# Peptides against a protein of PDB entry 5Z08, part 40

Target 1, 168 residues: chain A of PDB entry 5Z08
Amino acid sequence: RQKDEWAKKTSSLMKQLDWFIGEHLGAMLAAEELGGPVVGELMEIDPDDLSAGFNAHGKLKKATSQPDLDRRQRRIDDIWGPQDEQGQAHKRKRGADEALAASAEMRDLIEQLMNKLVEAGGDNSATYVEIPRESAAARFLVRSKVAMFHPNDARRLRLVDFGRDLDD
Target 2, 222 residues: chain B of PDB entry 5Z08
Amino acid sequence: GLPRLIDAIEEASKIPAKRRQTPIKPTIEKLTTHLYTHGASPDSLLRLADLLTLRNHLDQASLAAITRNLYPSSTVSDEVVLRFIGALGHGQLKPTLALQALFLRWLVMVYHLLENPGVLGQVYGVLFDLLDTAAIRPQLCHLLALVTRRKHVRPFRIQAILTLSRQTGGDPNLTGLLRVFKNYYPEIIVGDATKGRASAFKHPDPQWRQHLDEIQQRRSEA

## One batch from the design tools (peptide; made by RFdiffusion4, then SolubleMPNN)

Design b1_p10_7_s3 (from b1_p10_7 with E8L E10A)
Fold by OpenDDE base, seed 4:
Structure b1_p10_7_s3 (fold): chain B 168 residues (1-168), chain C 222 residues (1-222), chain A 10 residues (1-10)
Amino acid sequence: as target 1 above (168 residues)
Amino acid sequence: as target 2 above (222 residues)
Amino acid sequence: ELEELRALAA
């Protein structure tokens, strides 16, 4: 009975999580990946200020006509650049695609993390998932204190074992 | 005048709210109005710093209101600065972290009025060691961004920021501070963990700045 | 939301 209740509760939580990822979190993670605000941090940054970029001193770069070809700046310009109508449709589609990609990445990462935790059988050293990059998804889980990086290897991520902290 | 208002609040601060004969709120409102209009002299500023930083029976809303209206009419002494710095961190006798964040924000906004900006450099280690406190980290990083000089950029602090950045999932404020460090030592490898967006450390309140400037201008004409 | 994630990890 308790196992069945636990299974039902887990299933319900997983559905809620999946919904949250798809409806809200994916878009926010995509925005972060594209150089937007960090998820959960209200950066009072005027969108217009973001488009101009920041110098090393934190001052708004004057819109100098020379698009510094930095791929990241292009992404910022793609996010915040002048919305012409054709650019808006392409931008919206790209934004939707990025949100879907971010959602998929988050789902996959959570699944891998949970699977490794179960497989490890209590060995903390075996709970690490190898991540190809530090994604917005990975960072979000770390900020949320749900996951942690290996102290010496930022390519290794594991779930925080909340069950052990209750018994100490 | 302002000294009399401070006297009344100091006396009230010694007494629990439930035991006060008169509500303190009207006196706080008079104080904040006076501060908004005239600012605080160095002497008044010190007294107010004690009220804000020392444990007393004033409510958090009143303390926050005073802090938000704490316009210096002149300079800010080292003693005042040290009161606020001493109030930072964890402890039963220390102000709430929310109030500490307001203090740090205040220090950022009045940094140009410090009698000795070097005083913050002397307590740099104290400030830096508080970076793990998430509630005050944004304002703390901003203040450190103003205070940091080459002498403060040490290998152990670089490593500490990098470690904390990883642990926080790339806090933009830490990334911003690391960029300040990099200005002094360009060879600092901001690892992949710091590829996140950095805070620009903009002035926290342009309206507050404008009003402060107006108060300061009146002093120059006197 | 964060609490829900913690609950899932538990």
Scores: peptide ipSAE 0.008, ipTM 0.530, DockQ to the pose 0.015
Fold by OpenDDE base, seed 3:
Structure b1_p10_7_s3 (fold): chain B 168 residues (1-168), chain C 222 residues (1-222), chain A 10 residues (1-10)
Amino acid sequence: as target 1 above (168 residues)
Amino acid sequence: as target 2 above (222 residues)
Amino acid sequence: ELEELRALAA
């Protein structure tokens, strides 16, 4: 009974989390990835705002039309430089795509973190996920005190084991 | 216990070594042994941070020995962190650069135990502005590699690292830090500065880490 | 949100 209730609660929480990631957090993470505000400093970011990019002060710039550069790898000059007016419609799609990418990254990261925690069987050394980069998702989890970096390797991230603190 | 040892050292720290009635070294050894065995509580850490960072009459060897054995038994408070950060830089009231390097190394090694890692992000500018200080640069770059977030990766800081890298002939620690910056902005043209060897920012002392883990595990069992 | 993440990690 308790296991089933736990499973149901976990499933419900996962659904809510998935919803939150998709509806809200993804856009905020994408904004942070694009040089916007840190997640939590701005409550609502319109995906359209993501397409416009952010200036050096984290303020929305008018979106420049240049297509194919891996947006997460946009030149500092593109992030901080003057952006020209024209490409609004392609911008909305771009913002949505960035939000989706950020959402997917967050979901994947959470899944990996949870899987490693389960697989580790109590070995804290085995709970670390190797992250290819310090993403907005990873940073968010750390700021939220849900995850922590390995003290020796910022490429390794683990969930904070809240359960151990409860058994004391 | 540890508080009594700290009391004795605090009192001794007010008196020049030549005027002390009793040698402080035995008390320092007792303190370091206790720290090695049990670690320091948050309260004890704060007191020890004051002893380490404030100007007093303790010798450099004693201060270094305390720092090398400064195992937190629990978490590290913002206040403790800020004591160490406040001790960085140049000035007559500041600890020696050698001791500052040990403090930075310590912060790297205990980073995962900070109550609020964000506190270091708030003082990022203070840390970053010290990169020109060669004596502390290796540990400072390592700490910054842990602390750096997207909000810190600004054009002027990128340029500052690039300039300093050129001036230092491609210090591998600066190259390492620049690679961390590049993780946030892959498009950062690091030019020739990144063609060199970069520091991997490995844990400074694996044995110290292992011992810290043992001390921390005892806390979870208590 | 943070509480939900904490709950998942617990």
Scores: peptide ipSAE 0.007, ipTM 0.296, DockQ to the pose 0.030; fails the geometry check
Fold by OpenDDE base, seed 1:
Structure b1_p10_7_s3 (fold): chain B 168 residues (1-168), chain C 222 residues (1-222), chain A 10 residues (1-10)
Amino acid sequence: as target 1 above (168 residues)
Amino acid sequence: as target 2 above (222 residues)
Amino acid sequence: ELEELRALAA
């Protein structure tokens, strides 16, 4: 009974989290990946703003054609076609695509982190997920005190074990 | 005058609020009004720094109100600066972290009035070691951004900020401080931890700055 | 939101 209630509660929370990621967090994470504001500093990011990119100070920048090696950054360069009406539509679409990509990355990361936590069976050393990069998603989870990096390896991320604090 | 107001508050600060014969709030209001209008002389500023930094029976709202109106009419001495720096960190005898943040903000806003800006450079290590304290980090990074010189940018401090940046998920204030460091050593690899937005360290309160300038101008005309 | 995430991790 308690396991079933826990499973239902977890499922409900996961649905809420999925909604939050899709509706709000994805765009903010995309903005951060693009050099925009850190999640929480700007509450509302228009997909159009994502397409415009951000300067080093996190202000909206005009599209600079510099090919950044990051695949997400390349998509931004593709967004900066000529500022015609078609270019704006393409920019909006690309901003939306970046938000979707960020949402997918966050969902995948959370899933991996949760799976590793379950698989570890209480072994904290086995709870680490190897991350290919320090993404906006990873940073957000760390800022939120939901995840933490391995002290000696920034490529290893784990969920904070909140369960231990309940048993103490 | 201001000295008499400070005398009254100093005496009241020795007594718990419940045991005071008269409410101190009206005197605090007179003090803050006077400070807003005239600023604090160097002598008064030192006395007020002691009231703000030393443990006493003044309430947090009064301390915050004094800090928000702590306009120097002249320069800020090393002694005053050191009182505020000494009040930073964790400890039962130290002011609250909220008040410490106000002190750091104040130091940022009056930095150009310091008699010896180098005094902050001398205590750079003390300031730097407090970066792990989240409640004061924004203002602390701003102050460090002003204070940092080439001599302070050391490998161990670079690594400390990088480590702390990872641990904080890329705090923009730390990223901003790393950018300041990079100005002195361009070869500093600001790894993926710095892909985030850096703080611009803008003036915390433009209105306060304007009012300070007005107070300072009156001194130059006298 | 943060509390919700913490609740999920708990």
Scores: peptide ipSAE 0.008, ipTM 0.594, DockQ to the pose 0.015
Fold by OpenDDE base, seed 5:
Order: sequence, then C-alpha cells, then structure tokens
Structure b1_p10_7_s3 (fold): chain B 168 residues (1-168), chain C 222 residues (1-222), chain A 10 residues (1-10)
Amino acid sequence: as target 1 above (168 residues)
Amino acid sequence: as target 2 above (222 residues)
Amino acid sequence: ELEELRALAA
C-alpha cells in the first residue's frame, strides 16, 4: 500500500516535472546555453529572444557580429542572415528547436540520474552518471541542490540523496 | 547633531528592547534622516561601524536601515573598513549574513572613498575564504573584483574558484571573478566554468551613488 | 518545482 502510494506520487510528480521542463525550463536552459541569463534570474524568456542571443551580461544581444561567441552562439549568429520575413520565421523555429533540445537533454539527464540511483541499491559510488559535457541542465540541477558533481571528476554527476538526511 | 543621536543609540543598544524606557525607532529614524541629508564624518562612521558590527541589542531592521543610509561625508578610514571585514563570516558574535551582505555592498559603493584601498588587499585572503558562503557571495565577488591585483591571483585561488564554480553550477559571480583573474593571467584555462554568464559587477545602487556624490560635493564646497 | 524535485530524489 505505501509503495503504491509512493509510486503514484512519484508518477504525478514526474508528470508535473515533465510539464515544467517542456513549458518553461527548456527555454530558460536554452537561453543559458546560449550565454543568456542563468535560470532563475530571468523568468520569462521569449523564444524569439533565444534567437537573438545574449551578451556577457545576460541581456539580449542585438545582432552585432561579435567574433568570440561560443559555437552555439555562432550558429545562431550565422542564422541571423538578412532580417527578411522568412528569416524571422526561421529564427523562431530555431529558438523553438533549441528549447526542445534543452528540454530533451534535461529529461534524459534526470532519467539517467534516477535510474542510476535505483540501480545502485544504496551504494553512493554507483550513483554517478557520466555526462559528456557540463550542460545548462547539469548546472541547473547542481544549483538547485538536486544533483552534485563528483569531487574529483566533473564528468560525473549524481542525485543528492535527501532520504539519508532524514534518517540521520 | 549626529554625535548626540549616536550617543542615544549606543546607550539603547546596551539594553534589551523589552527593557528600554523609550522606543528606539524614532531615534533611528532621526539618525537615518540625518545620515541621508548630511552623511557621516570619519569619527561618526567609526562609531556607527561599531554599532553595526559588534553584538548589541539593536534589531536587524534598525541595523539594516543605518547601513542603507551610511553615506560618508568624507573619506573612509582603514579602521572603519577593518570593522566591517572583521564582522564577516559565521559565528555567534558575528552579524547576520543578510547584514554582512549589506556591509559588503556598502564597501563596494564607497570603495572610491577609502583612505587606503590597499587595506582590502591586505585582507584579501580573509575575503576570498568566504566565497563558499552563498548568502554573501554576490557582493563578495563584486568587492574582490575591485580589490584583486596580480599578486592575489595565485594557482591555489584559481583552482579554488574553479572548484567552487563547478560545485555551484557556474555561479555568475564566480565566473565574473574568474574573468578578472584572467585579465592578469590570460593563460588561465577556465574551461567550461567560464562558458556561462558572468556578472558585470555593475554599481549595486545608482540612486545611492548619485546621492553620495551630492553629499561629497557639499563637503568640497565647505 | 525545485521542492518537487527534491521530493522525488528523497
């Protein structure tokens, strides 16, 4: 009975999380990946703003060709061809695609982290997920104190075990 | 005048609020109004720094109100600076972290009025070791960004910021501080830690700055 | 929402 209630609550929370990732968090994570504001500093990011990129201060960059932009920012700047109506539609689509990609990355990361936690059976050393890069998703989970990096290996991320703190 | 107001508050600070014969709030309001209008002399600043940093019976709202109105009318002495630095960190005798953040913000805003800016460089290690305290980190990084010189940029501190940046998920204030370090040593490989947004360390309160400038100008005319 | 994530990890 308690396991079933826990499973139902977990399922409900997972659905809510999935909704939140898709509707809100994905766009914010995409903005952070593009050098925009850190998640939590700016709550409303228009997908159109994602296409414009962000300056080092997290403000919307006007389309000025600054050369030292990170590869993802360069891809977006390369997309700023001439401001024709067709260019705006392509920019909106790309902003939406980046938000979707960020959402998918966050979902996948959470799934991997949860799966490793379950598989580890209480062994904290086995709960680490290997991440290919330090993503906005990974950083968000760490800032949220939901996940932590391995002390000696920034490629290893695990969920914080909140249950142990309750039993101590 | 300001000295009499400080005298009254100093005496009141020795007594628990419930045992005071008179409410202190009206006197605090008079003090903050005076500070807003005229600023504080170096002597008054020292006395106020003691009231703000030493354990006493003043309430947090009053301490915060004084700090927010702590306009220097002239320069800020090393002694005043050291009072605020000595008040930072964890401990039963230390001010609250919220108040410490206000102190750090104040130091940022009055940095150009320090009699000896080098005093902060001398206590650089003390400031740097507090970077793990999240509640004061934004203001602390801003202050360190102003204070940092080449002599402070050491390998162990670079590594400490990089480690802390990873642990905090790329805190923009740490990224900003690391960029300041990179200005002195361009060869510093910041890796993925600097790919994130960095704080610009803009002035915390433009209105406060403007008002401070007005107070400082009046002194130059007198 | 962050509290919900913490609840899931608990």
Scores: peptide ipSAE 0.009, ipTM 0.577, DockQ to the pose 0.014

Design b1_p10_7_s4 (from b1_p10_7 with E8L)
Fold by OpenDDE base, seed 2:
Structure b1_p10_7_s4 (fold): chain B 168 residues (1-168), chain C 222 residues (1-222), chain A 10 residues (1-10)
Amino acid sequence: as target 1 above (168 residues)
Amino acid sequence: as target 2 above (222 residues)
Amino acid sequence: ELEELRALAE
């Protein structure tokens, strides 16, 4: 009975988390990846603002063409194509695509972290997920104190085990 | 005058609130009004710094109100600065972290009025070692951004910021400070830790700045 | 004069 209630509560929480990622967090994470504000400083980012890109200070940047930034940053620069009406629609679509990509990345990361935690069976050394890059998603989880990096390897991320702190 | 108000508050600060014969709030309000109108002289600033930083029976709201109205009418001495720096960190005798954040904010806002800005450079290590304290980190990074010179940018401090940035998930204040370091040593490889937004370290309170300028201007005309 | 007035108000 208690296990079934726990399973139902967990399922409900996962659905709520999925909703939150899709409706709110994805756009904010995309903004951070694009050089925008850190998640939590700006609670509402319009996808249209994502298309405008951000300066080094996290403010909406005007379209400057610098070539050598990473493919996603180049995609931001490509979003900064000519401000014609068709260009704005393409920018909005691209902003939406980046938000969807960020949402997918966050979902995948959470799933991997949860799976590793379950597989580890209480061994903290086995709970680390190898991350290909320090993403906005990874940073957000660390800032929220939900996840932590390995002290000696920034490519390894794990969930904070709150259960252990309750048993001590 | 301001000295008499300070005298009354100093005496009241020695007595627990429940044992005071008279409420202190009216005297605090008179003090803050006076400070807002005229500012504080160097001598008054030192006395107020002691009231703010030393353990006494004043309530946190009163201490915060005094700090928010602590306009220097002239310069800020090294002694005043050192009182506020000495009040930072963890300890039973130290002010609350919330009040410490206000002190750091104040130091940022009055930095241009310091008699010797170099005094902050001398205590740079003390300030830097407090970066792990999240509650004061935003204001601390701002102050360090103002104080940092080439001599302070050392390999061990670079590594410390990089490590702390990873541990904090790329705190924008740390990223901002690291950018200041990079201005002195462009070769600093700011790895993935700097891909995030950096704080611009803008003036914390433009209205406070304007009012300070008005108080300072009245002094120059007198 | 203003410094004297400030000194008197202090």
Scores: peptide ipSAE 0.005, ipTM 0.612, DockQ to the pose 0.024
Fold by OpenDDE base, seed 3:
Structure b1_p10_7_s4 (fold): chain B 168 residues (1-168), chain C 222 residues (1-222), chain A 10 residues (1-10)
Amino acid sequence: as target 1 above (168 residues)
Amino acid sequence: as target 2 above (222 residues)
Amino acid sequence: ELEELRALAE
């Protein structure tokens, strides 16, 4: 019974995370990849609030959008975008494609991080994923205190094990 | 003039190097010579910022040469600043980290010429969140040292620098930035991780500064 | 004169 409840909760959380990545986070990551603001600056999300995870109802606590950062980001996006209507359409399409790519990268990275955590069986040294590049996705997870780099190797990323830190 | 040189480079930037009928290097050399002698107007700066920050077919050596000679003849607009800030970080469409470091260095060196210095304060979070990028951290810390005001010194940022300093083994640039933070909040406990040597954030290129001053002086006399 | 020289260089 407890295993089934855990499996259901995990499945529900993964669905919500997937939705969040696809609907919101991917676009923000793409904005960062396109030369826009760093993900999380637009959202006064205290990394600690992100680390607090999904509320009991699986909704990401809406980080209060800093309105001033949003305006500047739009301005940056407007400055970087092609000025012509055709350029805007191409920019929108490119933005959508980049958002999809960023979403896929984030999903893949999370999956790898989770898989390594499970495979490690409690060995923290085995929980590291080798990342080919410091992506917006990787940086976001680190800034959110969800992941951390290896102290001696910036190409290695692991999930923060919140379960162990609570017992110390 | 400078606009014609920029036009030629803009057109060349659309074409892969192997498909260009004419070598671009002589035109780049003319541009950099012109920039060194006369500087760039605000309008020219914007166009050059686009060439430097947008993905095109210009080689990295040419982009670096333009950046090293990017002397403003007047002020630097918010739009120009935002082009360079937007170019920072990792991404398929972003400039190389080496070029980004040059952009940050440039922003440090022209900080006193910004039309609105507050623009950098407005994008403070963007800059701060890039501190984990080692390749640009030295110049980024220097820029942040100039930009930081009391409103930016928040507990979460203090903790972020402290954490990153520990993770980096006490990067002198982070220690330097933390000292700037401490100027606003003396009660900030600089933990053992900050016992190391701090960067003094000296002007990155005194010769460049001197030459910039000469260009700026010629404008005031005209 | 310097503005004219700049304008000529432009």
Scores: peptide ipSAE 0.000, ipTM 0.308, DockQ to the pose 0.025
Fold by OpenDDE base, seed 1:
Structure b1_p10_7_s4 (fold): chain B 168 residues (1-168), chain C 222 residues (1-222), chain A 10 residues (1-10)
Amino acid sequence: as target 1 above (168 residues)
Amino acid sequence: as target 2 above (222 residues)
Amino acid sequence: ELEELRALAE
């Protein structure tokens, strides 16, 4: 009975987290990846703002024709699209696509981190996920004190085990 | 005058609030009003630095109010600077981290009035070693951004910032400080950890700056 | 004179 209640609560929390990632966090993470503000400094980011890009200081650039999309390996042809109405629609679509990509990355990372925690069976050394890059998603989890990097290897990320602190 | 107000507050600071014969708040208000209007002389500034940094029975609100109105009418001596630096960090006898953040903010705002800016360079290591303290990190990074010279940019400090940046998930203040380091050594690879926004280290309080300038101008006319 | 006045007001 307690396991079933815990499973239901966990499922509910995961749904809420998924919603939060999709509705809010994805756009903020995308902004950070594009050189915008660190997640938490700007609470509301419109996909249109993502398309405009950010300056070196993380301020919104005026909607210039070339969003500095360079940080995510997108094709040069996507950056140089015509400045016409179709170009603006393409920019908005790009902002939305970046938010979706960031959301997917966060979801995947959380899933991997949770799976490794379960698989490790209490061995903290086995709880690390290998990350291909230090993403906005990874940084957010670390800032939130939900995850931590391996002390000697920044490519290894694990969930903070809150359960151990409760048993001690 | 200001010396008499400081005398009264110094005496009151030795006595717990519950045992004081008179409320200290009116005297604090007179002090802060005087400081706002006239600023503090070097001598008064030293006495106030002692009141702010040494453990006494003054309440945190009073200490914060004095700090917010701590306009130098002249220069800031090395001794005053060292009082504030000595008050930083963890310890039972040290001011609260919130008050330490105000001290660091103050040092940033009065940096151009230091008699010897080099004094901060001499204590650079002390300041740098406090970067792990999250509550004061924003102001520390700003101060270090002002103080940093080529001699301070050492491999071990570069690595320390990079490590701390990873551990903090890319604190923009650390990224900003690392950019300052990169100005001296362009070969510093600000890895993926620094893809985040860097702090621009803007002046913390433009209104405070303007008022300080007004107080300083009165000195030049005298 | 203003410095003296400030010194007196202090």
Scores: peptide ipSAE 0.006, ipTM 0.580, DockQ to the pose 0.024; fails the geometry check
Fold by OpenDDE base, seed 4:
Structure b1_p10_7_s4 (fold): chain B 168 residues (1-168), chain C 222 residues (1-222), chain A 10 residues (1-10)
Amino acid sequence: as target 1 above (168 residues)
Amino acid sequence: as target 2 above (222 residues)
Amino acid sequence: ELEELRALAE
């Protein structure tokens, strides 16, 4: 009974996570990959600073003075800003494709991380997944304290084992 | 005047809110209005720094309101700076991390008014060692970006930023600080940790800056 | 702690 309830809860959580990845997180990760805002960065910004940085329409005020930021802000504006009609369809399609790709990458990464954790049987050295690149997905998991990189190898990522820290 | 308002708040700060005979909020409002209009003298700044940094019975909203209106009418002394720096980090007697972030933001905004900007360079190590504190990291990186000189860019600090950047999944503030380091040592290999967005460290509040400039101009005419 | 900071600034 408890195992079945756990399985149901886990399944429900996984469905919710999958939904969240597909509906929200994928687009944000794609934006980060494209040079947009870092996912969660806005949480570290004082709401007052956010309100000052965003116009009444939720657009980041063009910081005119920094060309590199302007270029990235243009990319952000290109991703999230009101797109002009003709460039809109191609950019929207590209944005949607990038969001789908980011969602798939995040799902795959989480799956690999969980599988390795289960397979390792408590050996922390065996819990590392080899990642081909430092993706927005990988960075997000690290920022969220869900995953950690190997101290000496940035290509190796593992889940944080939350269960062990509670018993010690 | 401002000294009398500070006196009243200092006395009130010694008493728990529930035991105060009169609400402190109206006095805080008068103080913040006065600060907004006239700024704070060096002596008043020191007294206010003590109120902000030392443990007392003032509520967080009042402390934040004072900090947001802490316009210097003149210069900022080393003593005032050191009060705010001493209030940083973890500890039972230290202000909240949210308030510490406001202090760091304030120091960024008044950096050009410091009597001795070198004082921050002298305490560079203290500031740098707080980079692991996520709640204050954005403002701390901004301040360090202003303060950093070639003498501060040491191999162990480079490595510390790189390590922390990796651990934080490429915090853009750390990337921004590392870029500042790279300005002094272009050969610094920032690796994959710097592929992320770097913070530009723009002025935190242009309106606050403009108002500060207006207050400072009145001093030059007096 | 503040005294230590002052000593560092001197």
Scores: peptide ipSAE 0.016, ipTM 0.534, DockQ to the pose 0.116

